Peptides against a protein of PDB entry 9GMZ. Designs and how they scored, part 265

Target 1, 343 residues: chain A of PDB entry 9GMZ
Amino acid sequence: TGFPLELLTRPATERLAYFENYTVAHPRLKEVYEILMRTIAEPAGASFIFVYGASGVGKTTLRLRVEQKLTELALPKLESDRARVPVVGIEAIAPESRYFNWKEYYTRALITLEEPLIDHKFDYGVRGISRDNFGKINVESKVVAPALRRALENALIHRHPDVFFVDEAQHFGKVASGYKLQDQLDCLKSLANMTGILHCLLGTYELLTFRNLSGQLSRRSVDIHFRRYCADSPEDVQAFKSVLLTFQQHLPLAETPNLVDHWEYFYERTLGCIGTLKDWLKRVLSDALDREATTITLKDLQKRALSVAQCQKMFKEIQEGERQLSETEADVQNLRSALGLGA

## One batch from the design tools (peptide; made by RFdiffusion4, then SolubleMPNN)

Design b2_p25_8_s2 (from b2_p25_8, 10 letters changed)
Fold by OpenDDE base, seed 4:
Structure b2_p25_8_s2 (fold): chain B 343 residues (1-343), chain A 25 residues (1-25)
Amino acid sequence: as target 1 above (343 residues)
Amino acid sequence: EMEQLQKQAEEMVKVQKELGWEPPV
């Protein structure tokens, strides 16, 4: 149970592409995927889904796999409704300034929503938005953020995606005051309400601040915690080792490297985040393929590892997020106990 | 240990297939 052996006769680019496209269906990813797919199918009046977890846990992989599945499920309906887009996914960008660039956000959302393959021309009702001869959306520099918002609202209504994904959504929270954070939430809430489109925000534990600021959003949101694997859990360690074994078997190299024996080193440098692990292995595989190497060594791994200082920083950020969640869970238990409902 | 890990790896490969997450070959 490994990679197709035929890959060993293929170009390095194809061998690398195989591994890049390889997704381990690890327990946490499967669980979160099933919850997310169910929630998208049956939102139950939710306007938001929050998916939060450590950086590099695999949130982008989750998004891409959900986007793929929603697209597949929509194909039969798209034959009859050529205006429909099944799903739209964007990545929120860290602002260069202290303020989130809504103009850029709306522009990227419009460009992503209006893929060139959509034959059905839509009039955005906004001057300075056009399609080129290749069907690509062009937004003139003169178009202001409120006009782009209206264009996006109209496009979302017309295209009616099952969900709007925003990856790295913690970047909405990078505003200098809690008041501005509320304004960002109200803006997103307004967009979801005006369009009737379910929004899924994926991000770090910084998304918990969004959840806590709006008691009204909590009633219209579903929360999904994408946990890392924890070294203090024997089950999580076993799952992490099994992921290493799976990657070991799916590295398209002539000799299977022994990754499992180095599991502690992999854990130290990934913090139990499978996305970080995959990206690390991808870099090391690329280097090995460039050298026409038969296998990967510990020295090859060390060359592409995150520094201890980077891992320590990431671990502190994770611990703070996990602490905030634990406090919230304790508060819920305390509230239940105080209400006489039991813990 | 390795036998249990191998079983878990095989289960994850099975789940990958069931979910349609197989890489295009």
Scores: peptide ipSAE 0.638, ipTM 0.963, DockQ to the pose 0.861
Fold by OpenDDE base, seed 3:
Structure b2_p25_8_s2 (fold): chain B 343 residues (1-343), chain A 25 residues (1-25)
Amino acid sequence: as target 1 above (343 residues)
Amino acid sequence: EMEQLQKQAEEMVKVQKELGWEPPV
């Protein structure tokens, strides 16, 4: 079953929006989604979930689908509890100064948690935090990071989300010279402990640095590896080709393009990352729709592909992350063997 | 090969429906 054929008579904007909103339920996304949903439902005393994987593997898509589901599940309770927010998700921003800006983080978290649509207004007990006429949070420049933290702690306790998502969480690793990354982790740990709210950090393999620095976090964290598809696995190659076929059938074009025959080229330029693939196809679809083209060609694909140099850089970063994971798994096995627990 | 890929694609579409990930119509 492909896209609704009625889309061919609709504006280019609607055709593009259909594809943008289309999520392929590929095996790795389904697996990680099911693990994440189960872990959120039954944290078993965990305070953190780490979701790590390659850039463009689909972590943001995972987050959005979990946020959607948690919201849907909470709707019956939200009718009676107007103070509750079922889920909160933010993106950690790369600091311009090379130092992670906690003030900005707390401000963004508060703004996201305290959406204008929430009926139950909350007093933060902090001077210089207010709501505008639309109910949007305004934070005065004079409000310091410790006060914003207290406001966020109180808001998280009051709104009691099932999970707090932080996307691009590797940006917490950007610490000033002389500051310890450990202090940033202790800050996050303290926030989770003080609020009782489960935190899910999504990011690149740089999140492994967070896991390794805190033996105390390891006891209270669940790790989820969002793997790319690997060309050395026949099953992964078949899954990747099936994803291409699914996208091919869901591109709202008059003539179905043949993507599957070019699977090696798609793999070369995406490294098995489905998010990177979707973003590439989206750019190519947009160009095709702008030209009123009936289909997409290999030349159209080549025009919007990542360069070989970009792919080489991304692949090096992936290989380093996968290596670190493999070493960590070996270390765990060695520790178990040394303890007499077996492999 | 293509028949197997088609079957796997159809299963992914089924899973998408089961998960409620269908695009708005």
Scores: peptide ipSAE 0.632, ipTM 0.962, DockQ to the pose 0.866
Fold by OpenDDE base, seed 2:
Structure b2_p25_8_s2 (fold): chain B 343 residues (1-343), chain A 25 residues (1-25)
Amino acid sequence: as target 1 above (343 residues)
Amino acid sequence: EMEQLQKQAEEMVKVQKELGWEPPV
């Protein structure tokens, strides 16, 4: 089954929007989605979920699809509980300084929790937090981080989301010292504990540094590794080729391009990351639509590909993350052997 | 090979539908 053929008569903007909104339910995304949804439904005393994987593996797509599903599942309850928000998601900003800007984090979280469309308004109990005439939150510059934290705690308790998502969560780790990193984790842990809200941190393998510093968080966290497809696995290669086939069938072009025959080139320039692949194809599709082209050529692909230098950098970052995970698995085996448990 | 890839692609489309991830038409 390909794209709706009617799209060929539609404007380029609608054809592009179709592909942008198209999510391939590839095996790794399905697996991680099912694990994440089950973990959110039954946290079993967990206060954190860590979702880590390569840049461009599809973490943002995962988050958006989980947010959609949690919203759909909450709709019947939202009719009875007008205060409830089913899910909240923010992106952590890279600090401009050696310190994470908690004031900005709390402000962004409050703004996201308190969309203008929420009928049930509550008092934050903090002077300098107001709503404008449109119901949008305004936070005065005089409001200090501890007051914003209390406002966020109250908002999270009152809105009671099933999960609080923090995307790009590796940015919490960009602080100059391990002690400060632990303080940031303890701050997040305290927020999760005080609110009773499950936190899901999504990030790159740099998030593992954050995980490893808190041996106590390991008991109250669930880990989800969002793996890329690996060229050394025949099954992963086959899955990656099937994703290429699915994308080629869902590119709204008059002539179906043969992407599968170029699978090695796609793998070389995406490292098995489906988000990177989709973004590449989106750029190439946009260019093709702008030219009113009937298909996509290898030359069109090459024009929008990541450089070899970019791929080499990304691959080094992936290899370091995969190595750290493999060392953790070896440490578990060593611990089991030392305990007299069979390997 | 292509027949197996096509079966896997069709399965992914089926899963997309089952998950409610179909793009709005």
Scores: peptide ipSAE 0.632, ipTM 0.963, DockQ to the pose 0.874
Fold by OpenDDE base, seed 1:
Structure b2_p25_8_s2 (fold): chain B 343 residues (1-343), chain A 25 residues (1-25)
Amino acid sequence: as target 1 above (343 residues)
Amino acid sequence: EMEQLQKQAEEMVKVQKELGWEPPV
């Protein structure tokens, strides 16, 4: 089954939007989605979920699909509990300075938490937080970070989301020293403990540094590894080729391009990351639609591909993350063996 | 090979529908 053929008569903007909104339910995304949904439903006293994997593996797509599903499941209950928000999702901003901007984080979290419920008045108990004439939250520049934290704690308790998502959470790690990273983790831990709200941090393998800093967080955290497709696994190669075929059939072009025959080139320039693949195909589709092209050629793909140097850099970052995980698994096996527990 | 890939692609489309991940039309 391919794209709706009616799209060929639609404007280029609608054709591009169809492909942008198209999510392939590939095996790794389905697996991580099922684990994450189960963990949110039954956290078993966990305060944190860590979802880590390569840049461009599809973590943002995972978050958005979980947010959608949690919202759909909550709809019947929201009629009786009008104060409740089912889920909150924010993206962490890379700090311009060597220090994470907690004031900006709390402000964005408050705005996102209250946006779905703009008609519902909530007293934050903090002077300088108001709603404008459109119901949008306004935070005065004079409001200090400790006051914004108290406002967020009160809002999270009152709205009681099933989970609080933080995407690009590796940006918490961009601090000048390991001590400041610990202070940030203690701040997040305190927020989760004070509110009773489950936090899910999604990010790159840089999140593994957080796992090592706090033996107390490890006891109250669930780890989910979102793996890429590996070329050394025949099953992973077959899955990656089937994803290419699915995208090929869902590109809204008059002539179906042959992407599958170029699978090695796609693998070379995406490292088995489906998000990177989708973003690449989106850029190439946009260029093809702008030219009123009937299909996509290898030359069109090459024009929008990541450079070999970019791929080499990304691959080194992936290999370092995968190595750290493999060493941790080996350390667990060594510990079991040393304890006289069978491997 | 292509028949197996086609079967896997069709299964992924089926799973997408079952999960409610279809794009809004």
Scores: peptide ipSAE 0.626, ipTM 0.962, DockQ to the pose 0.858

Design b2_p25_8_s3 (from b2_p25_8 with E4A A7K Q11E M12F D15V A16Q)
Fold by OpenDDE base, seed 1:
Structure b2_p25_8_s3 (fold): chain B 343 residues (1-343), chain A 25 residues (1-25)
Amino acid sequence: as target 1 above (343 residues)
Amino acid sequence: EMEALEKLAEEFVRVQEELGWTPPV
């Protein structure tokens, strides 16, 4: 089992695109995918889903695969309900200023809701929102954030997606502290409540700060921890090595590189994050294809590896996030014990 | 060891196909 051998006769661009689009169904991704799909299908009165984990664990890949599946499942219903959009996904941008740009957020959300070739023109009831000759939304610079919010609320109600995804959602927290962070959460909560649309926030462990700020959000949220593979778990090491073996078999090169023999080096430079691993291999594959190389060497890997200093920084951020989760789990156990509930 | 890794890698491929995560050919 491997890549189609016909790819070896194809252009470098097609070979790279094959590997870019290839997704290993590794255990942690499968588990989180199944939990997320079930939660979207049966939210049980939840208004929010929080998906948190290390940078480069694979959250964007998870989102894209869920978006694909929700679209496929909706196709038979879209014939009868031409106004419906099955799923909406945006990436939160890190603000350049001390304030989150809600105007930009609402604009991007509106654009994403209307980018599909939706035959049904919706009137947003807001002056300065128009469609171009290609059906793309144009938002005039004069349109204010409260008007864009009303347009988005109306669009979400009319399009009725099963879920609204916000990737890189930790960017909401980077700019605001204290009351301003609460105001941002209250804004998102209000949008979810007014529209009845389930929101899924994907991000780093910095999302845990959001989880703790509102005892009211905790009652209406589902938490999903997307864990990395840990070197202290034999099962996790076996899974990580098997992911390397799978990628090795799916690199469209004339000679299959031996990645598995270097598993410790791959682990050292990815911290058990499969997204980081895939991105590293993509860079190395691109370099190999540009040189018309028959295989990938350890020297090629070393050229595109993250530095030890970068890995040390990333590892500290991971350890802090994992510690906060472990403390929260211990606090729950301590609370249960103090209440006279069995552990 | 390698046989166990191969078996698990084959399971990943099977699950990928079942989920429809194969690249468009």
Scores: peptide ipSAE 0.502, ipTM 0.934, DockQ to the pose 0.834
Fold by OpenDDE base, seed 2:
Structure b2_p25_8_s3 (fold): chain B 343 residues (1-343), chain A 25 residues (1-25)
Amino acid sequence: as target 1 above (343 residues)
Amino acid sequence: EMEALEKLAEEFVRVQEELGWTPPV
């Protein structure tokens, strides 16, 4: 099994697009995908899903595949309910100031909810929100954040997505004080409660700090840890090597590169994060296609690898996140022991 | 070792097909 051999006669752009669109259904991605899909289908009174894991673990790929599946599942209903949007996904932007820009957040959410292809004119009930002749939302600068919130609440109720995704959600945590962070959580919680729409926050381990501040969110949230592959686990090493094997078979090159023999180098420079691996291989493939190369060499890999300093920084961030999770597990065990429940 | 990796890679392909994650042909 491999890429379609016809791709070797196709333009470099098509060959690169094939690899870009290719997703390895690796064990951790499958597991998290299945948990997330089940949780979206049956929230059981949850208002939030937290998906956290290392940068480059594959959270964006997870989101896109869930969005695709939710869209496919909604197609029969969308024919009857033209107002419905199956899923909404936005990326939270890092604030330029000590305060999260809620106006920008609500504006982006509204723009994403109201793609031009949505035939039904929705009246937002807010002056200064209009659609152009192409159906694109225009938000006037005079529209204030509370008005945009009401518009978003109404739009979410009317469009009734199965889930609202917020990628890079750790950016909500980049606020000057823990109190302001709690206010932001309460704002999101209020939005989810007022709309009845399940919110899924995707982000780095910095989301754990955000999650831990609201003991009330814990009762109405589902946590999904998107783990990296660990070199101390033989099963994880085997899975990581098999991902390399799959990628080498799906690189649209005349000669299949041997990536598996270099697995330790790939692990060193990706920390077991498959998104980081895919992005690296995409860059190397692009360079190879630009040179009309028949294969990828170790030297080509080395040219596009993350530096050791970048990997060391990323690894420290991962270790801190994994430590915080381990402390939470220990706290559960301590609580169970204190309750007279066996460990 | 390689046979075990190949079997696991084949499982990834099967799962990809089952999930409808096939690349556009």
Scores: peptide ipSAE 0.494, ipTM 0.932, DockQ to the pose 0.830
Fold by OpenDDE base, seed 3:
Structure b2_p25_8_s3 (fold): chain B 343 residues (1-343), chain A 25 residues (1-25)
Amino acid sequence: as target 1 above (343 residues)
Amino acid sequence: EMEALEKLAEEFVRVQEELGWTPPV
């Protein structure tokens, strides 16, 4: 089934919003979603979940769908427990300096956790944290990072989310020295332990460097690799083509474009990353709607494609990440074999 | 080939419905 045909009579903004909100339940997204939901429900003593994969693989879509489901599942409990927040999610910001801004991180986490719609006011026990008339958290400039941390710990304990999401978590690794990176890991570990809240760090393959520096986090972490589709796998190619077929059926245009016939070009410019594909199609759809076009053409696609140079850079980053994982898997197998555990 | 892609696309729709990932109507 394609898009609702009624959309063809609707404003361009509504047509674009339909496509933006549309999610293809492709095999890799389904698999990672099911693993993540199961791990959140039954963490088995884990304090961390690491979700890593290529930029544009669909991690933000994964997070959004998990957040929606956790919220839906919590609704019956939220009626009785007005203090509860089912899920909290932030995006880590790249540091402008050689130092990660923990003050900003804690402030953003508090602001996100304490949404204006929460009826139950919480006292953070920290001077210089207040709520405005709209319930928004205000943090005075004089409040220091250790005080913000204590406020966040108390807020997380009080609101008891099922998971704390940190998107773009590779930005924790962008620090001046390895010692400071270890201190950051220990800081996150301490926050998870003190609050009892499960943390899910989503990021690029650069997150592996962060994960590997803490053997102590490894013992209390679950790893989820969100793989791209690979052109050397017939099954992956079939899945990728079927995603293109699904998207072409869900582009709210008068004439269904033939995306499947251009699958190689789509693969070349997305590297098998469905998020990159969706974002590309969204840009092209927006341009088509602005022109009141009946369909999209190859020329329309070419105008909004990533450059070959961008794709080459992204591909090198992917290959390095996939290599590191393959080496790690081999090392685990070698260790098991050396221990007399069957491969 | 196209029939196999259509079948897989139909499976994606079924899974989407099962997961409650329905687009706003």
Scores: peptide ipSAE 0.498, ipTM 0.933, DockQ to the pose 0.795
Fold by OpenDDE base, seed 4:
Structure b2_p25_8_s3 (fold): chain B 343 residues (1-343), chain A 25 residues (1-25)
Amino acid sequence: as target 1 above (343 residues)
Amino acid sequence: EMEALEKLAEEFVRVQEELGWTPPV
């Protein structure tokens, strides 16, 4: 099944929005989604979920689809409990300074947790936090990070989300020289413990460095590896080609482009990362719609492709992350063998 | 090869529908 043919008569904005909102249920996304949903439903005393994988693998798409599902599942309860928020999701910002901006993090978390649709006024117990007439939170510049933390703790307790998502969570790892990454982990751990709210950190393989520093977090964390598709696996190549086939059928163009014939070029410029692929196709679709083009050409693809140098850099970062995971798996096997536990 | 890709793509669509990941209409 392709896109609704009626889209061909619609404005370019609607055609682009269709493709933007289209999600291929590819095997790796389905697998990670099912594991994540199960873990959120039954955390078994976990305080953290770590979802790690390559940049552009689709972690943000995963988050959004889980947020949607948790919202749908919560709707019957939200009618009775108007204070409850089913899920909260933020993106961690890369600090402009060498220091993670906790004040900005807490402010963004509060603003996101307190969506305008929540009519229920909550007193955060902090001076300089107010709601406007539309229910939007306003945080005065004078409010300090410890006060914002208390406000967030109170808001999380009161709103009681099933999970708190932090996307791009590797940015917590950006600590200045002399600060311990452990202190940031302990801060997050304290927030999760004080609120009783499950935290899901989504990030690149740099998140592994963060996870491995706390043997105490390992006992209270679930790990989910969101793998890319690998060209050395026939099954992964088949899945990647089938994703291309699905996307070509869902590009709202008069003539279906043949993306599958260029699968090697798509793989070279995405490294098997479906998010990178989708974002590339969005840019190319936008350009095609702006020109009122009937299809997408290889030249159109080449114009919006990542450079070889960008791909080489991304691939090096992926290889380092995959290496760290393989070493960890080997260390577990070695530990089991040393304990006299069969592998 | 193409038939196998089509079959897998159809499976993705089925799974998408089952999960409620429908595109906006």
Scores: peptide ipSAE 0.502, ipTM 0.934, DockQ to the pose 0.857

